# Peptides against a protein of PDB entry 5ZKO, part 78

Target 1, 44 residues: chain A of PDB entry 5ZKO
Amino acid sequence: SASNPRKFSEKIALQKQRQAEETAAFEEVMMDIGSTRLQAQKLR

## One batch from the design tools (peptide; made by RFdiffusion4, then SolubleMPNN)

Design b2_p25_3_s2 (from b2_p25_3, 13 letters changed)
Fold by OpenDDE base, seed 3:
Structure b2_p25_3_s2 (fold): chain B 44 residues (1-44), chain C 44 residues (1-44), chain A 25 residues (1-25)
Amino acid sequence: as target 1 above (44 residues)
Amino acid sequence: as target 1 above (44 residues)
Amino acid sequence: VDAIEEHLERLLALLRRLYEEKLRQ
């Protein structure tokens, strides 16, 4: 069946959104790791 | 338009490269976390 | 120290999950 261009575009948009959300979540986790490392350094 | 097999192959190669880069970045982060954990253990 | 280790373990689990999700996409 002809890949409904609309459904394809929606699928691509959803994929891009998920990738952006995962990137943001990764950055948040990296910030938390940085904070944890800083806390560990304060205990030195 | 016929998915140019060459463009398809290039797209797949690019996707594999991105996945390899993401894996390498993950391993680097895990190494950093491992080092932080080791430092925390030394403070015990 | 124990609280930091527990936090690190949670962060590791979150990272693993995030990367597994990325690898599935």
Scores: peptide ipSAE 0.093, ipTM 0.499, DockQ to the pose 0.551
Fold by OpenDDE base, seed 5:
Structure b2_p25_3_s2 (fold): chain B 44 residues (1-44), chain C 44 residues (1-44), chain A 25 residues (1-25)
Amino acid sequence: as target 1 above (44 residues)
Amino acid sequence: as target 1 above (44 residues)
Amino acid sequence: VDAIEEHLERLLALLRRLYEEKLRQ
């Protein structure tokens, strides 16, 4: 059965949204790691 | 207009490149965390 | 120091999860 173009477009939109959310979460974690590293350096 | 197969292949290539960059960033962070953890342990 | 190590372990777990999710896409 021909994949419904509407369902396909929705699937692509959801995939893009998920990727954007995961990217934002990754950036947040990277900032937290940077902060934690700075805190560890202050203990020296 | 039919999505140019060339533009589609470029889009897939860009997606693979981004994934490779994220993989490299993850590996770098894992190394940094390993180093930071070792440094924190030395402060005990 | 112990609190920092615990925080780092949590961050590692989060990063691993995010990486695995990205690899599945």
Scores: peptide ipSAE 0.097, ipTM 0.500, DockQ to the pose 0.527
Fold by OpenDDE base, seed 4:
Structure b2_p25_3_s2 (fold): chain B 44 residues (1-44), chain C 44 residues (1-44), chain A 25 residues (1-25)
Amino acid sequence: as target 1 above (44 residues)
Amino acid sequence: as target 1 above (44 residues)
Amino acid sequence: VDAIEEHLERLLALLRRLYEEKLRQ
């Protein structure tokens, strides 16, 4: 049966939400890496 | 002239202080790296 | 994620080297 358009829309919305969460977590980690790198440079 | 024992003692004290500060900074950075690594693993 | 872990490992290695160098000075 053709996937219910509503279920498809919900799946797309969920995928977008997950991608946004992953992006935010990635950015946070990158900031931490950047901060750690700066601290390492100051320790030199 | 022989370095004043007081100046030598002060130099050693200053060196020990610097080493303690560097050690503390290193430990902090190592904790940040550990935390960031854990976050990266959770993102997988 | 793999790139982040690799970067972290490199940073950790660099920090260890720097600390060891400072301990030798």
Scores: peptide ipSAE 0.080, ipTM 0.459, DockQ to the pose 0.167
Fold by OpenDDE base, seed 1:
Structure b2_p25_3_s2 (fold): chain B 44 residues (1-44), chain C 44 residues (1-44), chain A 25 residues (1-25)
Amino acid sequence: as target 1 above (44 residues)
Amino acid sequence: as target 1 above (44 residues)
Amino acid sequence: VDAIEEHLERLLALLRRLYEEKLRQ
């Protein structure tokens, strides 16, 4: 059955959205780690 | 047009490379967090 | 100090989950 080009484009768009959400979540966690690390350094 | 099998194999190789880079980045972050945790423990 | 360690452990758990999701994509 012909790969529905529209379904393919929707699948790619959904994949890009998930990747963007995971990247944003990763960046948030990295910022929190950075902040926590700075707090730990201030206790030295 | 026939999906060039060579282009497909290159795409898979590139995807595997990206996955390896992401894994390495994760391991680096884990090491940094481990070091930070150890530093925090020394302040107890 | 204990609060910082607990926070770090939670962040590690979140990171693991994020990477597991990336590996499944």
Scores: peptide ipSAE 0.094, ipTM 0.498, DockQ to the pose 0.554; fails the geometry check

Design b2_p25_3_s4 (from b2_p25_3, 15 letters changed)
Fold by OpenDDE base, seed 2:
Structure b2_p25_3_s4 (fold): chain B 44 residues (1-44), chain C 44 residues (1-44), chain A 25 residues (1-25)
Amino acid sequence: as target 1 above (44 residues)
Amino acid sequence: as target 1 above (44 residues)
Amino acid sequence: VEAIEEALERLLALLQRLQAAKQEQ
């Protein structure tokens, strides 16, 4: 079946969206790790 | 030096306040982790 | 996703250590 260029572009857009959401979730976790680590250092 | 009961009570109050603040910060981070984990599961 | 999972695991471990340290005070 001819690769529908529209379907391909939609797939790329969805992949980019998922990658952005994964990056945002990762950054949130990293910020929380940073905060938690700072608190743990204050308790020592 | 005679332990000033007022100074002791103030120290206990400050300790309780710090403990409450640390608990609140911990709960906030735990809520964010819960949200981030739920997002990560949706991306899989 | 794997990187997020690893980060979550690290965070949970840090939180557990923080909780333990708080209980020792």
Scores: peptide ipSAE 0.074, ipTM 0.440, DockQ to the pose 0.094
Fold by OpenDDE base, seed 5:
Structure b2_p25_3_s4 (fold): chain B 44 residues (1-44), chain C 44 residues (1-44), chain A 25 residues (1-25)
Amino acid sequence: as target 1 above (44 residues)
Amino acid sequence: as target 1 above (44 residues)
Amino acid sequence: VEAIEEALERLLALLQRLQAAKQEQ
């Protein structure tokens, strides 16, 4: 089947968007972990 | 040394506050673990 | 404090596994 280049580019764009959203969610949780760890250290 | 009851009660109050803060931080982390497990299950 | 530290370590391990699974997809 003729790979429609336009359909392929749309798939790549959606994949990049999902990857960016996943990275942002990961970074947010890692910041929360950092904050919680700092709080735990202050409580010692 | 005469254990000043006021100093003792202040120490207990501070200890209770710290324990409450530790419990809250633990619950937050456990909620994040639960969310992460749910995401990991959706990716399988 | 120790229980929180252990929970943080478990969370970090789960996040690392999640990140690896996302890279494989």
Scores: peptide ipSAE 0.098, ipTM 0.477, DockQ to the pose 0.123
Fold by OpenDDE base, seed 4:
Structure b2_p25_3_s4 (fold): chain B 44 residues (1-44), chain C 44 residues (1-44), chain A 25 residues (1-25)
Amino acid sequence: as target 1 above (44 residues)
Amino acid sequence: as target 1 above (44 residues)
Amino acid sequence: VEAIEEALERLLALLQRLQAAKQEQ
C-alpha cells in the first residue's frame, strides 16, 4: 500500500508516543519496586 | 519476663499488623509482576 | 520477607526483559 509520507510520519509519531508511554510505565514500576524493597527491609 | 496478658495481646496485635503489611507488600509486587508481564506481552 | 525478596527478583528480571524488548523496537 502506497506509503503516503504523511501516513508514514503519523506512524512514526504514534510509535514514539508508545515508546514514551512504555518508558513512563517502566519508570513507575521501578519506583514501586524501590518502595516495596524499602518496606520489606523495614519489616525484617 | 512476666508475660503480662495485656503485653501479650499487644505483641499478637503487632505481629498480625506486620503480617498484614508483609502480605500487602507481597500482593503489590505480584500485581507489578502481572502488569509487567502484560506489558511485555503487548510488546511482542 | 523471603517470599517478597523472591518476588522482587522475579520482577526485576521481567523489567530487564521489558527494557531489552524496548531497545529492539
Scores: peptide ipSAE 0.096, ipTM 0.472, DockQ to the pose 0.134
Fold by OpenDDE base, seed 3:
Structure b2_p25_3_s4 (fold): chain B 44 residues (1-44), chain C 44 residues (1-44), chain A 25 residues (1-25)
Amino acid sequence: as target 1 above (44 residues)
Amino acid sequence: as target 1 above (44 residues)
Amino acid sequence: VEAIEEALERLLALLQRLQAAKQEQ
């Protein structure tokens, strides 16, 4: 049966949301890495 | 009184040792951060 | 050193968040 396009679109939207959450967490990690590196440069 | 050059050199040596210990700990943490970053990239 | 250790702890916590997000997929 044609997987309900509405259910498909909902699944895609949920996937995009989760991807956005992962991306945001990754970017936060990258900021902390950058900050940590800067702090270390000050200790050098 | 002339701060004993020997005591001065000892203080400098202790400071350099502490700096080396801090640098070593920093490098270890940077490796862990690098690993964490790599893991985060795999989750992306 | 302490500030770096704290930063590592934050990074590990963020990694756990990434893992949780992946499990939701």
Scores: peptide ipSAE 0.114, ipTM 0.482, DockQ to the pose 0.169; fails the geometry check

Design b2_p25_4_s4 (from b2_p25_4, 18 letters changed)
Fold by OpenDDE base, seed 2:
Structure b2_p25_4_s4 (fold): chain B 44 residues (1-44), chain C 44 residues (1-44), chain A 25 residues (1-25)
Amino acid sequence: as target 1 above (44 residues)
Amino acid sequence: as target 1 above (44 residues)
Amino acid sequence: SSELALAKAEQAQERAAQLRRLLEL
């Protein structure tokens, strides 16, 4: 169908947002692991 | 609570899978845009 | 395309498996 640059740009923007959210969720998981390791070291 | 490396590894693995799936979805969007542009050029 | 989607899904599964193996060592 006809190219709709606005619709494409919107799809790209939404996809970039999802990727950023997934990155943030990964960083949160890594922070939880780091915090747990630090706590375990303090108790040794 | 006690560190559970297996549970952490599982969370990380699932998160990396989601990131890869989001990347795949982005590439699909870009391919659709490229194909639409090519089709429009052929009709001009 | 369906072919690209399948290939990328397989790649995602492989990446997840690799991470799981690395972190469980």
Scores: peptide ipSAE 0.204, ipTM 0.619, DockQ to the pose 0.043
Fold by OpenDDE base, seed 5:
Structure b2_p25_4_s4 (fold): chain B 44 residues (1-44), chain C 44 residues (1-44), chain A 25 residues (1-25)
Amino acid sequence: as target 1 above (44 residues)
Amino acid sequence: as target 1 above (44 residues)
Amino acid sequence: SSELALAKAEQAQERAAQLRRLLEL
């Protein structure tokens, strides 16, 4: 069966990688927006 | 501004926690499926 | 699991909502 525990482990690893990438992207955007707002407040 | 960097960090931490919980749930489901399939193969 | 797929979609929507709130005046 192609449903080998090894293939399940690979799917889990891919899922963890995807979640890590999504987290990193979210953190980057939040940091950029936060920095932009802080700069805008300093200029006002 | 309620847009405090500290509050943003808390929101990011909550998102990380949620992602970790989703990963744990995924691992549990995949392990259960794997075990069930292995048992079914042994009985055939 | 359909439940896990739904949870991921909800998580993505929550992240998007957080970004929108951050951009609000």
Scores: peptide ipSAE 0.193, ipTM 0.605, DockQ to the pose 0.040; fails the geometry check
Fold by OpenDDE base, seed 3:
Structure b2_p25_4_s4 (fold): chain B 44 residues (1-44), chain C 44 residues (1-44), chain A 25 residues (1-25)
Amino acid sequence: as target 1 above (44 residues)
Amino acid sequence: as target 1 above (44 residues)
Amino acid sequence: SSELALAKAEQAQERAAQLRRLLEL
Protein backbone atom coordinates (compact mmCIF):
# COMPACT_ATOMS: atom_id res chain seq x y z
CA SER B 1 0.00 0.00 0.00
CA ALA B 2 1.21 3.52 -0.86
CA SER B 3 0.66 4.47 2.79
CA ASN B 4 3.94 3.75 4.61
CA PRO B 5 5.68 6.17 7.00
CA ARG B 6 7.96 7.51 4.23
CA LYS B 7 5.01 8.04 1.88
CA PHE B 8 3.10 9.72 4.68
CA SER B 9 6.05 12.02 5.31
CA GLU B 10 6.19 12.87 1.59
CA LYS B 11 2.44 13.53 1.49
CA ILE B 12 2.66 15.75 4.56
CA ALA B 13 5.63 17.66 3.13
CA LEU B 14 3.77 18.20 -0.16
CA GLN B 15 0.69 19.35 1.73
CA LYS B 16 2.75 21.81 3.78
CA GLN B 17 4.14 23.23 0.54
CA ARG B 18 0.62 23.65 -0.87
CA GLN B 19 -0.49 25.34 2.33
CA ALA B 20 2.45 27.74 2.12
CA GLU B 21 1.63 28.54 -1.52
CA GLU B 22 -2.02 29.16 -0.63
CA THR B 23 -0.89 31.38 2.24
CA ALA B 24 1.32 33.37 -0.13
CA ALA B 25 -1.59 33.75 -2.56
CA PHE B 26 -3.83 34.91 0.28
CA GLU B 27 -1.24 37.45 1.44
CA GLU B 28 -0.90 38.72 -2.14
CA VAL B 29 -4.67 39.30 -2.33
CA MET B 30 -4.59 41.12 1.00
CA MET B 31 -1.60 43.21 -0.11
CA ASP B 32 -3.40 44.22 -3.31
CA ILE B 33 -6.43 45.29 -1.29
CA GLY B 34 -4.23 47.18 1.17
CA SER B 35 -2.32 48.90 -1.62
CA THR B 36 -5.55 49.96 -3.32
CA ARG B 37 -6.88 51.37 -0.06
CA LEU B 38 -3.66 53.24 0.61
CA GLN B 39 -3.72 54.68 -2.91
CA ALA B 40 -7.35 55.75 -2.49
CA GLN B 41 -6.45 57.50 0.77
CA LYS B 42 -3.58 59.37 -0.90
CA LEU B 43 -5.85 60.53 -3.71
CA ARG B 44 -8.55 61.72 -1.29
CA SER C 1 -7.22 48.71 -12.26
CA ALA C 2 -8.60 45.17 -11.78
CA SER C 3 -8.75 45.85 -8.03
CA ASN C 4 -12.26 47.18 -7.29
CA PRO C 5 -14.43 46.06 -4.33
CA ARG C 6 -16.30 43.51 -6.51
CA LYS C 7 -13.05 42.05 -7.80
CA PHE C 8 -11.71 41.93 -4.26
CA SER C 9 -14.80 40.02 -3.15
CA GLU C 10 -14.36 37.57 -6.03
CA LYS C 11 -10.67 37.10 -5.22
CA ILE C 12 -11.45 36.51 -1.54
CA ALA C 13 -14.21 34.02 -2.39
CA LEU C 14 -11.90 32.12 -4.74
CA GLN C 15 -9.15 32.08 -2.13
CA LYS C 16 -11.56 30.73 0.50
CA GLN C 17 -12.53 27.95 -1.90
CA ARG C 18 -8.88 27.04 -2.46
CA GLN C 19 -8.28 27.05 1.28
CA ALA C 20 -11.23 24.69 1.77
CA GLU C 21 -9.91 22.34 -0.93
CA GLU C 22 -6.46 22.31 0.65
CA THR C 23 -8.07 21.63 4.03
CA ALA C 24 -9.98 18.68 2.56
CA ALA C 25 -6.78 17.32 1.01
CA PHE C 26 -5.01 17.64 4.36
CA GLU C 27 -7.83 15.84 6.17
CA GLU C 28 -7.70 13.06 3.58
CA VAL C 29 -3.99 12.57 4.25
CA MET C 30 -4.63 12.48 7.99
CA MET C 31 -7.50 10.03 7.53
CA ASP C 32 -5.26 7.72 5.49
CA ILE C 33 -2.64 7.81 8.22
CA GLY C 34 -5.27 7.15 10.88
CA SER C 35 -6.79 4.28 8.90
CA THR C 36 -3.38 2.68 8.40
CA ARG C 37 -2.62 2.93 12.10
CA LEU C 38 -5.98 1.44 13.03
CA GLN C 39 -5.46 -1.42 10.58
CA ALA C 40 -2.00 -2.09 11.98
CA GLN C 41 -3.46 -2.23 15.49
CA LYS C 42 -6.12 -4.74 14.39
CA LEU C 43 -3.50 -6.98 12.79
CA ARG C 44 -1.23 -6.88 15.86
CA SER A 1 -0.07 14.70 13.84
CA SER A 2 -1.68 16.84 16.53
CA GLU A 3 1.13 19.36 16.10
CA LEU A 4 0.42 19.66 12.37
CA ALA A 5 -3.30 20.01 13.03
CA LEU A 6 -2.62 22.75 15.59
CA ALA A 7 -0.32 24.63 13.21
CA LYS A 8 -3.01 24.50 10.52
CA ALA A 9 -5.66 25.73 12.94
CA GLU A 10 -3.44 28.64 13.99
CA GLN A 11 -2.82 29.55 10.35
CA ALA A 12 -6.56 29.46 9.64
CA GLN A 13 -7.19 31.68 12.65
CA GLU A 14 -4.60 34.21 11.47
CA ARG A 15 -6.22 34.31 8.02
CA ALA A 16 -9.63 34.82 9.60
CA ALA A 17 -8.29 37.67 11.72
CA GLN A 18 -6.84 39.39 8.64
CA LEU A 19 -10.19 39.10 6.85
CA ARG A 20 -12.01 40.53 9.86
CA ARG A 21 -9.65 43.49 9.97
CA LEU A 22 -10.29 44.11 6.28
CA LEU A 23 -14.06 44.10 6.81
CA GLU A 24 -13.80 46.47 9.77
CA LEU A 25 -12.07 49.17 7.69
Scores: peptide ipSAE 0.172, ipTM 0.603, DockQ to the pose 0.079
Fold by OpenDDE base, seed 4:
Structure b2_p25_4_s4 (fold): chain B 44 residues (1-44), chain C 44 residues (1-44), chain A 25 residues (1-25)
Amino acid sequence: as target 1 above (44 residues)
Amino acid sequence: as target 1 above (44 residues)
Amino acid sequence: SSELALAKAEQAQERAAQLRRLLEL
């Protein structure tokens, strides 16, 4: 069944949001790693 | 606390997987939209 | 499609493995 174009738009918007959230979570993890490494280096 | 680098690696790996899954889901939605549009065009 | 999802998941695993190697250095 041709899902309502409105429903497609909603699905796309939701997926874009999820992708952005996952990207942000990844960046946060990388930031934490970078910070931890920098701290470990300073403690040497 | 310096989280174990191993735990960071696991977090990154999980995030990369999630990103790929979200991308795949998006591509599936786009494929469905494309198919629907093509069908609608053929019915005209 | 499930095939595309599988291919993307495999690609993600490869990327994750590369990142693990980089982080464990």
Scores: peptide ipSAE 0.206, ipTM 0.625, DockQ to the pose 0.054

Design b2_p25_5_s1 (from b2_p25_5, 15 letters changed)
Fold by OpenDDE base, seed 4:
Structure b2_p25_5_s1 (fold): chain B 44 residues (1-44), chain C 44 residues (1-44), chain A 25 residues (1-25)
Amino acid sequence: as target 1 above (44 residues)
Amino acid sequence: as target 1 above (44 residues)
Amino acid sequence: RLLELLRRLHERRQEEIAAEIAELE
């Protein structure tokens, strides 16, 4: 059964979208941690 | 080409293990942050 | 906010892994 290259391309596109969403979430967390550290430093 | 069912079962097992490990890591981080917040509260 | 962001990140990762498992089954 020819694995439809079209289905693979769609699957790869969906995977890339998920990776982008996870990266954005990670960056948001890192920004929040950075802001918290900056605030803590200013209070010292 | 018969996609080796044995390779799929092994890959599924590996992904389930990853899922469990990431859950454990998440719980540890949540506990650590919670402990840090509790310590900060006690110092105020 | 940090705990909520971490929760959301974890949930998305779990959904990704679950989707990959579902594709293999």
Scores: peptide ipSAE 0.378, ipTM 0.702, DockQ to the pose 0.558
Fold by OpenDDE base, seed 5:
Structure b2_p25_5_s1 (fold): chain B 44 residues (1-44), chain C 44 residues (1-44), chain A 25 residues (1-25)
Amino acid sequence: as target 1 above (44 residues)
Amino acid sequence: as target 1 above (44 residues)
Amino acid sequence: RLLELLRRLHERRQEEIAAEIAELE
């Protein structure tokens, strides 16, 4: 909000960090599927 | 700094692109898993 | 269960991107 730019910037920074973490987790899961779990038929 | 409409539009475009790319990656993984399951069933 | 976990992760990620877009619009 325009009334609290510092708090807004902090909120956006935290959101970007969370987005990066979720992206990394997604990539890790996809890698696990491709490298091990898919071949082992461990899909549920 | 005050709001920058050009920077906001660029950021929105970037996020929409990211959203589409991650959706495509998700759908590809789901399709590959489905295909692998089907192949495994046909070979039994 | 793996496919369900992937689905949930994808949905959360999409919601976070959508929230950032909504802050800019």
Scores: peptide ipSAE 0.372, ipTM 0.710, DockQ to the pose 0.531
Fold by OpenDDE base, seed 1:
Structure b2_p25_5_s1 (fold): chain B 44 residues (1-44), chain C 44 residues (1-44), chain A 25 residues (1-25)
Amino acid sequence: as target 1 above (44 residues)
Amino acid sequence: as target 1 above (44 residues)
Amino acid sequence: RLLELLRRLHERRQEEIAAEIAELE
């Protein structure tokens, strides 16, 4: 099947976007955990 | 490049396994957090 | 908030894996 270069470029772009979204979600989770830990420490 | 159907089938099987393992890990985390919240509620 | 974020992260990972499977099928 003829590799459509346009389809490949779009696919790579979509994959990069998904990776960026997953990274952002991970960082948000880590920030929430960090804030919870900080709050717990302040209550000690 | 000659698509090796065997390599694709193996890769699909590996990805399905990964999907199941990540789901199981997620469910475990959700259960642990849920149980912790329930315990905290009982102590109120 | 934490559980919701974990849920969203999990859903995105599942969608990524599903997309890779769909490319191979």
Scores: peptide ipSAE 0.380, ipTM 0.703, DockQ to the pose 0.652
Fold by OpenDDE base, seed 3:
Structure b2_p25_5_s1 (fold): chain B 44 residues (1-44), chain C 44 residues (1-44), chain A 25 residues (1-25)
Amino acid sequence: as target 1 above (44 residues)
Amino acid sequence: as target 1 above (44 residues)
Amino acid sequence: RLLELLRRLHERRQEEIAAEIAELE
């Protein structure tokens, strides 16, 4: 019932951090795939 | 504010399903990559 | 490296889902 803005804000911050970490991991995978493809293309 | 156990239970069930589906998709990708590597090895 | 990155991505995603479940329980 009682809105706890502080606890809410902490939770939102934690969720945003997790989303950022997942996004960074995804981008790293995509970069690695891209680099691998580029290397394979250079070897052809 | 209002606890809705029914809605929470439905949401939990949905998230557990998502978790299982994402795990299955991951395992499929790993299997496909493994199979591709094995095939490439057999052709050498 | 690719498989390790995919593993890490999967693990982080599973942790996010698990945390959301734990919040609801």
Scores: peptide ipSAE 0.379, ipTM 0.702, DockQ to the pose 0.568; fails the geometry check

Design b2_p25_5_s2 (from b2_p25_5, 15 letters changed)
Fold by OpenDDE base, seed 4:
Structure b2_p25_5_s2 (fold): chain B 44 residues (1-44), chain C 44 residues (1-44), chain A 25 residues (1-25)
Amino acid sequence: as target 1 above (44 residues)
Amino acid sequence: as target 1 above (44 residues)
Amino acid sequence: RLLELLKRLHERRLEEAAAEIAELE
């Protein structure tokens, strides 16, 4: 059965979208940690 | 080409194992953060 | 807030792992 290239391209697009969402979530967490540490340092 | 069902089942098993390991690692991190926050609260 | 963000990150990773498994099944 011809691996439907359209189905394959759609799967790749969905995978890239999920990866971008994970990256954005990770960056938000890292920013929150960084801001909390900066605040704690300023209060010392 | 016959998708080798044995290779497929092995891949699924490995993915399920990886998911379980990632979940266990996350739970450990959450426990460590929770315990650290509790300690910090007790010291105030 | 940090714990909530970590929880949301984990939930997304679990959904992605489940979707990858479902594509193989």
Scores: peptide ipSAE 0.294, ipTM 0.652, DockQ to the pose 0.544; fails the geometry check
Fold by OpenDDE base, seed 3:
Structure b2_p25_5_s2 (fold): chain B 44 residues (1-44), chain C 44 residues (1-44), chain A 25 residues (1-25)
Amino acid sequence: as target 1 above (44 residues)
Amino acid sequence: as target 1 above (44 residues)
Amino acid sequence: RLLELLKRLHERRLEEAAAEIAELE
């Protein structure tokens, strides 16, 4: 079927949303690890 | 440019492989953390 | 907390991977 530009734009928007969600989850994990490491370092 | 079905099938296969590898890596990490937590609990 | 975060990260990565497959199908 012919690629519909509107459908492409919609797919791109959905993809960007998923990428943003993945990035946010990653940053949250990294922040938690960083905080935990900092706390562990302070307890040494 | 026209989508090549063979190229799509190849990309899908590679993506499924990546997904399986990521799942396996995640399960390994979860198992290692679980084992470490169990060991730490036994040492209390 | 860390395991929950890792679970969420993994779920998002799986959703991304599934979406990429669905775009090609």
Scores: peptide ipSAE 0.305, ipTM 0.663, DockQ to the pose 0.588; fails the geometry check
Fold by OpenDDE base, seed 2:
Structure b2_p25_5_s2 (fold): chain B 44 residues (1-44), chain C 44 residues (1-44), chain A 25 residues (1-25)
Amino acid sequence: as target 1 above (44 residues)
Amino acid sequence: as target 1 above (44 residues)
Amino acid sequence: RLLELLKRLHERRLEEAAAEIAELE
């Protein structure tokens, strides 16, 4: 099947979007972990 | 370039390994967070 | 909520890894 550069560009764009969404979700989780740990330290 | 099934099989094996490593890392983080939350609750 | 967020994150990453494998097969 012929290489379709436009289809590749769309695939790359979708992968970049997915990576950005994963990064945002990870950052949210890490922030919540940090907050939980800080609270636990304040209670000790 | 000719499809090389051996190269694909190697890539699949590496991806499955990475997936297993990511799974183990997540389980560890979840356990640590669970422990931290339990400790914070006991201190309140 | 945090454990739930981690669970959902993990599930998404597993689905993504499975999809990438399926594209190679």
Scores: peptide ipSAE 0.268, ipTM 0.637, DockQ to the pose 0.510
Fold by OpenDDE base, seed 1:
Structure b2_p25_5_s2 (fold): chain B 44 residues (1-44), chain C 44 residues (1-44), chain A 25 residues (1-25)
Amino acid sequence: as target 1 above (44 residues)
Amino acid sequence: as target 1 above (44 residues)
Amino acid sequence: RLLELLKRLHERRLEEAAAEIAELE
């Protein structure tokens, strides 16, 4: 099937958006949990 | 603009690069937390 | 516990990202 360049561009854009959203959410969780555990001195 | 398969291959390569950069950033965070954990263990 | 959970979460995200790259190729 003829690769539709526009469709691939759209898929790449959606992938980038999702990846950015997942990264932001992950970093937020890491910072919150990390800060809390550091304060509690219970890093395990 | 005529999106060509070569440009899509370049975009895939850039996406793989970004994935590697995000992995490196995660590893840095893990190292920082690991160091903090070691310090916390020494203080007990 | 925290480090292991973060590691597992990262591994899942890498797998999902790799699957999406493979779908585009």
Scores: peptide ipSAE 0.292, ipTM 0.652, DockQ to the pose 0.389

Design b2_p25_5_s4 (from b2_p25_5, 13 letters changed)
Fold by OpenDDE base, seed 2:
Structure b2_p25_5_s4 (fold): chain B 44 residues (1-44), chain C 44 residues (1-44), chain A 25 residues (1-25)
Amino acid sequence: as target 1 above (44 residues)
Amino acid sequence: as target 1 above (44 residues)
Amino acid sequence: KLLELLERLHKRRQEQIAEEIAELE
């Protein structure tokens, strides 16, 4: 079956969404680690 | 150029190897983090 | 949170490799 351009565009859109969600999750984890480090420094 | 079937088979084999290596590395990291958490809990 | 992130990243990476293999087969 001819790869339906609509299915291809939908797949690209889904991939972009997943990338954005993973970037947000990464940033959240990095912020939590940063905050924990800052708290640990304040307790020293 | 006719896509050389040998080059495709070699590329597939390389990707399967990469998949296995990345899985093994992931499992090792997960084990190390899990072990570290368990140790931290025992020290509490 | 870190373990969950690593799991998501690993899953996505394995899906990408599987898609590339499927295109070659």
Scores: peptide ipSAE 0.391, ipTM 0.698, DockQ to the pose 0.725
Fold by OpenDDE base, seed 4:
Structure b2_p25_5_s4 (fold): chain B 44 residues (1-44), chain C 44 residues (1-44), chain A 25 residues (1-25)
Amino acid sequence: as target 1 above (44 residues)
Amino acid sequence: as target 1 above (44 residues)
Amino acid sequence: KLLELLERLHKRRQEQIAEEIAELE
């Protein structure tokens, strides 16, 4: 049974979307850490 | 070509292991942040 | 805020792993 290239392409597209969502979540966390560090530095 | 069920079972086991490792890492980070906050509170 | 963001990140990652497992089963 030929693994439908169409199903594979859809799976790859879904994987890329998930990776983009993980990256965005990571960037949000890093921005919050950066903001917290900046605030702590301003208080010193 | 029969997708070797043995390879799928191994891949599932690997993903379950990854899931457990990422959970353990998350718990460690949460504990570290909690400890840091507690220390900062005690210094006040 | 930081802990909440980390929790959301962890939850999303666990959901993605679970979906990948479900696709293999």
Scores: peptide ipSAE 0.390, ipTM 0.705, DockQ to the pose 0.535
Fold by OpenDDE base, seed 1:
Structure b2_p25_5_s4 (fold): chain B 44 residues (1-44), chain C 44 residues (1-44), chain A 25 residues (1-25)
Amino acid sequence: as target 1 above (44 residues)
Amino acid sequence: as target 1 above (44 residues)
Amino acid sequence: KLLELLERLHKRRQEQIAEEIAELE
């Protein structure tokens, strides 16, 4: 089955997009944890 | 290049293992956060 | 908010792994 270079390139692009979205979600979680820790420290 | 079926089966098995390990780690984190929230609520 | 973000992250990871498995099957 001819690996349609177009389908392969689209698949790689989709995978890169998903990886970027995962990274952004992780960074958002880390920011929320950091903000919560900072708030907790200010209330001590 | 001969798609070594053995290499694919091993890769699938590894990915299934990773999926299970990440699920277990997620459930543990959710439990810890849930427990912390419950404790914080009881102290209010 | 934190739990919802963790849930979304986990769901995305599981979908990525499932897609890679489906490509190999």
Scores: peptide ipSAE 0.393, ipTM 0.706, DockQ to the pose 0.658; fails the geometry check
Fold by OpenDDE base, seed 3:
Structure b2_p25_5_s4 (fold): chain B 44 residues (1-44), chain C 44 residues (1-44), chain A 25 residues (1-25)
Amino acid sequence: as target 1 above (44 residues)
Amino acid sequence: as target 1 above (44 residues)
Amino acid sequence: KLLELLERLHKRRQEQIAEEIAELE
């Protein structure tokens, strides 16, 4: 079947964007956890 | 290429099983987090 | 934030599996 390269490229671009957004969300959560741990350590 | 319907059906069944297993694992994690939060609340 | 992340990750995995199934059907 006609691999519509344009539709494929658009789908791949959208998937990469979604993956980047999820990675950023992961990093944000990890940073918040790290900051909370650091604050808790400073209070001990 | 020869769609081996038998191989496709087996692969579909395996993917559906994986989907169910990943859902069950997610629900378990959510339950554990919920239980931990509830316990922490009871200790306050 | 953690639960929201887990929900998003779970949703994405389910979508990926569904796409793979749809390619086989």
Scores: peptide ipSAE 0.387, ipTM 0.696, DockQ to the pose 0.676

